Peptides against a protein of PDB entry 5VZU. Designs and how they scored, part 115

Target 1, 271 residues: chain A of PDB entry 5VZU
Amino acid sequence: GRTLEDIFHEHMQELILMKFIYTSQYDNCLTYRRIYLPPSRPDDLIKPGLFKGTYGSHGLEIVMLSFHGRRARGTKITGDPNIPAGQQTVEIDLRHRIQLPDLENQRNFNELSRIVLEVRERVRQEQQEGGHEAGEGRGRQGPRESQPSPAQPRAEAPSKGPDGTPGEDGGEPGDAVAAAEQPAQCGQGQPFVLPVGVSSRNEDYPRTCRMCFYGTGLIAGHGFTSPERTPGVFILFDEDRFGFVWLELKSFSLYSRVQATFRNADAPSPQ

## One batch from the design tools (peptide; made by RFdiffusion4, then SolubleMPNN)

Design b2_p19_3_s2 (from b2_p19_3, 5 letters changed)
Fold by OpenDDE base, seed 5:
Structure b2_p19_3_s2 (fold): chain B 271 residues (1-271), chain A 19 residues (1-19)
Amino acid sequence: as target 1 above (271 residues)
Amino acid sequence: GSILEKARKGREEIEKALA
């Protein structure tokens, strides 16, 4: 039968051929766009910039990480047969931190799946509620044509009497156990391991993470067909490394900062 | 099928080939 190696080789040959076809089609229309690094802000989770990632079977990609308030974005600098350059490969919601379980329970994919899907439902609810508030505010400026409706007479409803004795029912103040927001221990990394059945191209990933956030990744068919967003986990390892767990794809992408100093890569100051 | 369904089928084929 076809070995897994044969299937992998055939798939890799198809991807190489597709990459070759795409690159060759662009030989006549190579538009070089200057890439500027996003300006760093004091509130940025880490320094924005270029990261080198390993993305599934497509191999090496370059992604620009940028911060936009409580959102982070990974933008593809290198395209692949599925997703062209300039697309947002990952969108991270920095409002929705994911707490990883202990190292033993991190091996359980179903536990990670439960945690991520619970956060996804919260994000969906917040989007629905925020959509309703934006919709209701515009409707009320209908011109009140003041048609003078005629004065129908006040029927005198009768005065029922006074005798409400105040019962002193001393309801004990139920101790609202304030769920102690465990202070975000920003300093000490948590032990990290991929769940069983999550594919990584390299087992050489950081075994300690700082924090995790809910996010969505972009997936598409060849030629950017049927693009959709899939739930995942953004994992901050350190200042120079992050990962993304593609939950539905059961895959992990590791991104490492491009350490090359680019002269004049800063965006020109708006004059 | 969705891309997810294709990815799932491809994974199941891989898992069956490794079993």
Scores: peptide ipSAE 0.027, ipTM 0.568, DockQ to the pose 0.094
Fold by OpenDDE base, seed 3:
Structure b2_p19_3_s2 (fold): chain B 271 residues (1-271), chain A 19 residues (1-19)
Amino acid sequence: as target 1 above (271 residues)
Amino acid sequence: GSILEKARKGREEIEKALA
């Protein structure tokens, strides 16, 4: 039979050939686009910037992480045979935090799958409800025939009526015991482990995570064929590291900040 | 098939070659 080594060798040869075809196809017309680093905002989950990651079998990937209100985005800086540069490899919904179970239950892929799919269903419901409100609001602009409203005469302002005494209705402010929102313990990381059956290229991933969010990742066939979004989990480890669990692919991508200072990489101020 | 179906098939082919 084919050995694991034979299959790996054949797959590596195919990947090298595909990278060669992909690069050589563009040799006749290289378009250079200047990339600017996104400005940092105080409310950003972490400093935006360039991250290096491993995407499945494709090897090294460079992604720009940016923040857009309650959403974060990973944009491909490096293209690959499946997904060209400039595509959004991950979209993160910062409204939908994922709470990981204890370390023992984190090993259970089916439990993580349940949690993620429940959040995905909530996101779909919110999109349907918001679509209905936007649909009903547009239907009521029937053509208001501008009937010329006749100039009704300015009726005189009636006189200031007298001193209504302020009734001291001392309504006791009912102590709405503000359920103390347990201060989101933004500081203490929780123990983290990948579920059984999730493939990682590197076993040396952070074993503590700060927080997790629902997200979607972009997947496609060779030549960007049949692009689709797959559900996943964005995992913030620290200021310089995040991960993405591709739920349906059962894979994990680790991203680490590019530790480089770029001169003149700031976006020009919008004039 | 979707890329998921291709990825599944590729995984099954690897698993069968390891068996």
Scores: peptide ipSAE 0.027, ipTM 0.567, DockQ to the pose 0.080
Fold by OpenDDE base, seed 4:
Structure b2_p19_3_s2 (fold): chain B 271 residues (1-271), chain A 19 residues (1-19)
Amino acid sequence: as target 1 above (271 residues)
Amino acid sequence: GSILEKARKGREEIEKALA
């Protein structure tokens, strides 16, 4: 029978052939777009920029990481047979931190799945509620036809209501114990391991992570057919490395900062 | 079928080829 190695080899050959056909047929249709590095902001989780992904069957991928308030975005700089360049390969919700369990329970895929799916349902509820508030706010600006209600000059009545004594009820200000914002501990990184059954291209990933967030990844068939978002976990390892666990795909993607300095890569100041 | 169902089926075919 075909070995798994044969199946992977055939699949890799097919992907290389598809890439070759695509690059050769569309040589005349290549649109070059200048890429600017996103400006860094003080509130950015890490410095935005170019990251190199080494995952799956596609080999080398370049992703731009950028921050947009409470969202982070990975935008494909390199396309693949499934997802073209310029698409958002990952979208991270920085409002929804994932707390990983201890190292033993991190090996349990079902535990990670439970945690991620519970966050997904919360995100879905918040989107439904926020959609209703935005919908109701637009409905009330019906044009109030300002019917010019006539200026009836209704009268002066002066009545001097009497000197009600100020009762000094000294209600003690209940000490609102300000829940001390535990300073966002620039927390000692926690031990990290992939769940059993999550495929990684390499076992050489960071074994300590700083923090994790809920996110969604874009998946599609060849030629960007049936694009959909799948739930996952963004893992921040350090200033220069992050990962994404594709929950439903049971796969892990590792991204490392491109350390090359680019001259004149900064976005032009908005004029 | 969704791309997820195709991806799941592809994994099951791979897992069966490893067994």
Scores: peptide ipSAE 0.029, ipTM 0.561, DockQ to the pose 0.090
Fold by OpenDDE base, seed 2:
Structure b2_p19_3_s2 (fold): chain B 271 residues (1-271), chain A 19 residues (1-19)
Amino acid sequence: as target 1 above (271 residues)
Amino acid sequence: GSILEKARKGREEIEKALA
């Protein structure tokens, strides 16, 4: 049988060969573009910037995290055999927070899958409704001078009757103590664990998270063939670390801030 | 096959090799 070592060597040879083919294909037409760091805004969930991540099939990735109102974006700085540089590897919807269950139920992949798929359906419905409002708003400018059809005086129907019985029953108003939804304290970390069957390359991930959001990740075949978006969970751990759970791939990617200072990397001020 | 199917097969092959 093939040993683990044989399979590892074959997989490494294939990855090296793919990397060599792709680099050699691009070596004939290397276009260099200057990358600017996005400006930080006060309302940004964390400071935007460069993050290093581990992808289960691609190894080390560099992504730029940026904020765009109610959306966050991870843009690939490093290309791979499947997805070229400049593509949006993750898109995060900051309107759609995912509430993780308790630590016991977080181990259940089917529970996380249910929660994510319910959020995905809500996002889809909101996109359909917002598309209809934008469509209907253009159609109504037709001046329907609909003439005032005359108000026919429809009739009197009269009658019945009085019966009055006064039944007293003084049912005490049960004080429905509206359980004040304690404003989810934005600052307290929740215990975090990956679901059973979600692969991480490193078991050394943060065991506490601040918040989670619905998002989508980009996947593609070699040479960027058949690109599609797959549902996932963005997990904010802290100011310098976030994760992405790829739901359909059952994989986890951990991203850590690149602690490098770049001279003259700030975006030019909008004139 | 879908890219997901290829990714799943590749993963299952690795998992079977690790077991």
Scores: peptide ipSAE 0.026, ipTM 0.593, DockQ to the pose 0.076

Design b2_p19_3_s3 (from b2_p19_3, 7 letters changed)
Fold by OpenDDE base, seed 1:
Structure b2_p19_3_s3 (fold): chain B 271 residues (1-271), chain A 19 residues (1-19)
Amino acid sequence: as target 1 above (271 residues)
Amino acid sequence: GPLLERARAGRAEIAAALA
């Protein structure tokens, strides 16, 4: 039987060979694209920007995190043999928080799987209901025969009636008790651990998280074959770190903010 | 299985080979 070492060695050889083929085939075909940093908005969960992924078998993976209303997106800045640059590697639904269990139950992969799959089914139901409302509105345009509306005549402008007196009624200022909108409790940081059987490249991940959200990750074969979205969990650790748990892959990806400052990298202001 | 073949999505091959 193949040893785990043999399988690992064969896989590493394949990745090295692929990297060699890609680098050698493109010796004269380097395409450069200018990347603009998205502007920060007050409602952004964290500052948008570049993040380094530590999950990459292929080396340095860079993702742009951006916010789009109630969704966040991780866009690949670096491509890999499976997923080209510019693809949305993760899509996060900021409407659907994941409540992690206590630290003991976080070790149970089946419990995390249950929680995520329940949220996935809710998201599917909401999409089906919203699709039905959009479908019913289009069916009723029967051919309205354009009956020629006859030119009805210009009726005249009646006159200036007068004087209505200003009644003073002093309505008391009802104390609008401003219901203190409880500040959306930026969830107190909770202890965090990966479930048993979830692969992490580094055991050095944050052991406390701020909040979690449902999301989907993009997976594909080599050459971007059979691309699909798989369920996962976005883990916000802090302002500079987030993770993604790939549920079906039993894998964890850690992302850390690129601290480098770039000159002239801001998006041109819409003039 | 087909998940392992699609998990060859650069990320999970190592995770699946190490699992």
Scores: peptide ipSAE 0.030, ipTM 0.706, DockQ to the pose 0.142
Fold by OpenDDE base, seed 4:
Structure b2_p19_3_s3 (fold): chain B 271 residues (1-271), chain A 19 residues (1-19)
Amino acid sequence: as target 1 above (271 residues)
Amino acid sequence: GPLLERARAGRAEIAAALA
């Protein structure tokens, strides 16, 4: 029977061959697009920019991390045989923090699965509710035919209604003590380990994480066939490193900031 | 399985082939 290693090697050979075919077929008609670094905002979880992922058979992949309000996006700068360049390889919901259990329970894949799937269900509910509000708001702009009801001139009289006294009732404004969301202390990072059965390219990943968020990853067959979003966990390790756990795929991808400085890579100022 | 065929999102196919 084919070993897992045999399947892996065959798949690696196919991916290399596909990459060679794609590069060779387009040698005469390569379209180049200028990439701009996203502007940094004060509220960004980390500095946006280019991250390198070194995972799987594809070797080096480059992803642009950007922030869009309560969402973060990983956009592929390098395509692969499955997901073209420019696709959103990961979408992160910054509203839905994942709380990792203690280090012992982090080894349990079923526990992580439970936590992530519970958050996925909340996200689906919120999307259904928000879809209903957006649907109801559009339905009421039926063109009310403004029938021009004629301006009858009714003239009636000036009645002097009386001097009602100003009752002073000084209702004390109850101080709604807005519970100051304590600024999430840049707390000591939580100990981090991958669940048993989650594959990593290597064991060289940070063993401490700052925070985690719910997200979805894009998966597709070769040639971008049957693209779908799978649930996962975005793991922020530090300012320069993040990971993504692909839940259904039982895989982990590590991303590290590209430390190269690029001249003139900033987005042009909106004129 | 069909997850492996779909999991061919660069990263994911190896993980699913390894699973």
Scores: peptide ipSAE 0.035, ipTM 0.719, DockQ to the pose 0.149; fails the geometry check
Fold by OpenDDE base, seed 5:
Structure b2_p19_3_s3 (fold): chain B 271 residues (1-271), chain A 19 residues (1-19)
Amino acid sequence: as target 1 above (271 residues)
Amino acid sequence: GPLLERARAGRAEIAAALA
């Protein structure tokens, strides 16, 4: 039977061959795009910038992390055979914090899966509700001035009577438990471990995390075929490191800040 | 599974699918 190692070796050979074919075929038609670092904002969870990802067989990946209000995005700077450069490899919803359980329960993949899927369903409900409000606002076509058809004097149908008993039904105000938006206070770091059955390239990942958020990752076939968003967990370790757990893939990607300072990489101020 | 075949996932993803 094929060993796991044989499957990985074959897959690595295919990825290397594909990368070689693509790079060799396009060698004469390289489009160079200048990359600008996103401007930092005071409300950014961490400083935006370039992060080096370690994905298993893809080797070295570079992702640009940027913040867009209550969302963060990881944009691929390096393409691979599945996902081309410029695609949003991860989208993070900073409104939906994931609270990890204790270290013992963090080893349970089913517990993490439950937590993530519950948040996924909330995000889906919020998107459906927000979609309905945007739809109803367009329907008020102003009343067509219907021409004044002549006043036929329709008769006085009679005055049915009066009785006025005001039932004081004192409806108790249902306590709308305002789901306290716990401010994203930079809480003390909590112990972190990957669930059993979640594969990482290396066991060398931070064993303490600051906070986690719901997110989605982009997956596709070779040549960017059938692209889809899969649920996951963004894990902020520190100012220079974050991870993403791909829930359905049972994989973990670690990202570390590129420490190289690029001269003249700041976005031109919008004039 | 079809997701893994589609993703032709990295070493980590293949390992997680075979585990």
Scores: peptide ipSAE 0.030, ipTM 0.707, DockQ to the pose 0.126
Fold by OpenDDE base, seed 2:
Structure b2_p19_3_s3 (fold): chain B 271 residues (1-271), chain A 19 residues (1-19)
Amino acid sequence: as target 1 above (271 residues)
Amino acid sequence: GPLLERARAGRAEIAAALA
């Protein structure tokens, strides 16, 4: 049978060959597109901009993080053999925060999988309901011919009687201890660990996270064949670092801000 | 399997799918 080593060797040979083919093809027709940095908004979760990711055998990837109301997007600046530059590698739903359990339960991949899949089904339901509201809003403009409903006479239903028994029972008002919703302390990071069986290229990921959100990642075969979105978790560590857990792939990608300043890279003001 | 072929298949992703 093929060993794990044989599979890795074959896959690495294919990636090298693809990289060579693509570079050789691009030497004949390189198109350059100017990239603009998105403007920062006060409501942005963190400053938008360029992040470097290190995951898998692809090495260094650059993504642009941008905010679009209640959504965030990671757009590929660097292409790879599977997904070309300009594709949205991650889409984050900032409406669907994921609460990570305690550290002991964070090690359980099945628990994280359960939480993510429950949120995925809620997102699907909201998309179906929002599709129905947009559909139903067009149908009901039929002219309501106000047919005058004839005044049916109010039949006097009879006054049944009197009985009076006074039972005293002084049930003590059980103090409903309002479980004080601990204000989600938006400021204190929680301890963070990857689930057992989630692969990371580097064990040097942040051990504290600020917030987690539901998201989807783009996966594709070589040459961008059969592209699909897979569920995952966006992990905000700090102002300069975020991660993405690819649930179905059992992998983790760490992204760190590119600290380089670019002159004249700001988007032109919308006139 | 078809997920591995469609993964940004790195060594780690292949290892995690075969483990």
Scores: peptide ipSAE 0.044, ipTM 0.721, DockQ to the pose 0.153; fails the geometry check

Design b2_p19_3_s4 (from b2_p19_3, 7 letters changed)
Fold by OpenDDE base, seed 3:
Structure b2_p19_3_s4 (fold): chain B 271 residues (1-271), chain A 19 residues (1-19)
Amino acid sequence: as target 1 above (271 residues)
Amino acid sequence: GPLLEKAKKGREEIEKELA
């Protein structure tokens, strides 16, 4: 029988061969583009930058994490045989926080699936409603022929100042039931475990998370064929680590910050 | 979609080699 090590070694050889074939086929057409690190903003969930991660069996990937208001984006810095460099591997909706259940219920894949699919449906409804408002606003620009309505003289309406006595309407202070904003548990990370049947390349993932958000990941066939977005969960572990659960693929990708400092990597000031 | 089925098939092939 082949050992687990033999199978991993053969699979790594095939991945190296695929990468060699892919790079050699386009060798005469390679264009290099300089990549700049995004500037940090005060409202960024974590410092933007380069992260190293694993995408299932596809090996080591480099992604750029950046923030765009209420959205976060993972952009591929390294291409693979399926998804070229510069594609958005993950898109995160920071408006749609996912609350994970207790540790026991986190092991249930169907419970996570239910939660994610409910959020996906809300996002679809919001997109449909926003599409209708944008559609109705464009229809009313019929060409109003500006017929020059003649300037009717402004009759000076007389300034009758009636002495309206201020009625002391003692409006009872309606008890504003302060909806107890559950204190954003900023400090203590929630216990975290992957659902049963979700594959991780590394079992050494963080066992506590700060927060989770709804997101979508990009999947494609070889040569970027039939690209589609699949629902998932962005998991913030800490300042230097995040994960993505690919719901339909039942897989988990862990991303860790590249700690290397780059000289002259800052974006030029917009002229 | 067709990609999900291809990904499942590739996983099943690896799992069969592991067994």
Scores: peptide ipSAE 0.021, ipTM 0.563, DockQ to the pose 0.069
Fold by OpenDDE base, seed 5:
Structure b2_p19_3_s4 (fold): chain B 271 residues (1-271), chain A 19 residues (1-19)
Amino acid sequence: as target 1 above (271 residues)
Amino acid sequence: GPLLEKAKKGREEIEKELA
């Protein structure tokens, strides 16, 4: 019977063949576009720029990391058979920090899944509430023609009677202990391990992480068919390394900064 | 067509590198 290894090997051969086919089809149509590095801002979580990643079975990827207020974005610089260049491979919500448990509980995929899905539900609720506030403001004041409806006489309903003494039941205000959001200790990395059953192409990933955030990754079939966003965890290891855990795919992608200094990679100043 | 033959040759080369 075909082993999972045989199926994976055949699928890897198909992916490499597809990569060869699409690269060879464009041999005569190589459009070189200049890529500019995003401008860095003081409030950026790390310096924006090019990162080299491993994307499971797709092999090596180059992504541009950029910051957009409380969102981070990974944009594909390299395409693959599923997702073309220029697509947003990851979108990170920097408002929704993921707190990883201790190292023992980090091995439990179901615990990570629970934490991520709870945050996903909060993000969904916030999007629904924000959508309602934007909808109510366009009250079309259509000109209500003032048809003078005739004054039907208001019958005087009778005024009885005053005396109900307010009982002083002094319900003690239950101190809603606002769970003090422990100030994000910006400085100390925590121990990090992948959950059991999350595939990594390399076991050589950082064993400490600085911060984690909720995010979504883009997945698609071959030829960019049925593109969808899947939940995941953005893991900041350091200034030069981040990861993404694809929750539904049970996979991990590690990204490392491209250390090459490109002359004239800065965006032209807007004149 | 010539692309399909190039793809077949590329497959044979890849199968040779993966073997």
Scores: peptide ipSAE 0.012, ipTM 0.443, DockQ to the pose 0.021
Fold by OpenDDE base, seed 2:
Structure b2_p19_3_s4 (fold): chain B 271 residues (1-271), chain A 19 residues (1-19)
Amino acid sequence: as target 1 above (271 residues)
Amino acid sequence: GPLLEKAKKGREEIEKELA
């Protein structure tokens, strides 16, 4: 049996080798780019900034979380053998909240899958409708001269008939108490658990979720081959922690705020 | 697709070695 130390040593050797291969794929030509922290806005869901995450086989990742109106983005600060730095590892649609069921039903992966796929379909429909409105608005300015088609005098169809009787029965209008959807209290955390069969690197994740949103994650083969977006769930735990459930991968990534303060890291003010 | 299966297998193999 390999010891835990042997496994960690082999894994570290593999990560070093993968990093070496990745660096060597660029003929050792390393370009350095200055990264600026995004400005914080009052309407941001949480403070934007750097987060560290564990990403299944990718190990330790650094991502920048930023807000762009009704969208949030996780941008890779660290590259890996699959996805280079600067790519958007996650894209979150803040218009499409995911309502998690009770704690018992949260264990059911098929239920989470259903909820996410229903939201994915709504997002696709909205994109198609918005694409059609932008397309149709340009075409219709052709002056169709409305030639006045003549009024044909269509005919007198007839008269019948009779009486039927008066039955009174005054059935009281049952007040359909519209259950006012209590505005989902934007402040109370709900119990949170991963579905059965979703892999996590450890069981040390927050057991209370503040809110969840539909999102997509980027996946690719080695050397950024055949990049695609896969559906998932962004889980906001608190001001310093979020997760992403990769639905098709059946995996969970936990991200925690980097608490380091950086001097001169603020974006230059737009002049 | 076959890439999703490769990405899953690579993760499952690494996760099985880390477990």
Scores: peptide ipSAE 0.024, ipTM 0.620, DockQ to the pose 0.067
Fold by OpenDDE base, seed 4:
Structure b2_p19_3_s4 (fold): chain B 271 residues (1-271), chain A 19 residues (1-19)
Amino acid sequence: as target 1 above (271 residues)
Amino acid sequence: GPLLEKAKKGREEIEKELA
């Protein structure tokens, strides 16, 4: 019977062969697409742009990070054998911040798993509720053929109802408990460590993070077969670095900003 | 499960040998 090792050796040989075929076929079928950098907005969590990932067998991965209101997206600029270029490799829900525990409890994968799965369930509930509101809003536009029932001229009965005294009921100003805007703690970076059993290709990741958010990553088989979204954690380290923890995969991907300035890379002004 | 972890680790080891 094939050992697990034999299956991996075969799979790696296939990946190398695929990479060789792709690189050798570069001369035959290159489709060039111009990529524009997304415009920066004041409300963007960090400056949008190109980030370099160094994860997996494929070597160098380039992802475009962009912001879309309460969502961020990582779009693949480089394709791999599983996920083609132009796909959204990660989607981040900026409504759902993840609070990491202390550094000791961050080593517990089950604790991180619990936190992420609780947020995933909230996101599912919100999607179901929002789907119902959108459904009910369409149902009320049934054409009520308001048949113009003839305006019977109901008479002007002039009833002079009497001088009810203005009761000065001094309604106490209900203390609007000002929901303390917990100051958006321009979050002093918290100590960060990967959970035990989460694989990282490099142990050289930032040991301090600013904030974390719930997200989903795209996974697929070779040739983009059976694509699905898997839950994870987006970790903002700094202005130039973020990570993604793939929860079900028990893996971590680190992304670093491409520091190169591109001339004429700005999106054309919307005409 | 533990098979998927062994799977990934074996992949990472092979990737290191081929790099």
Scores: peptide ipSAE 0.021, ipTM 0.527, DockQ to the pose 0.041

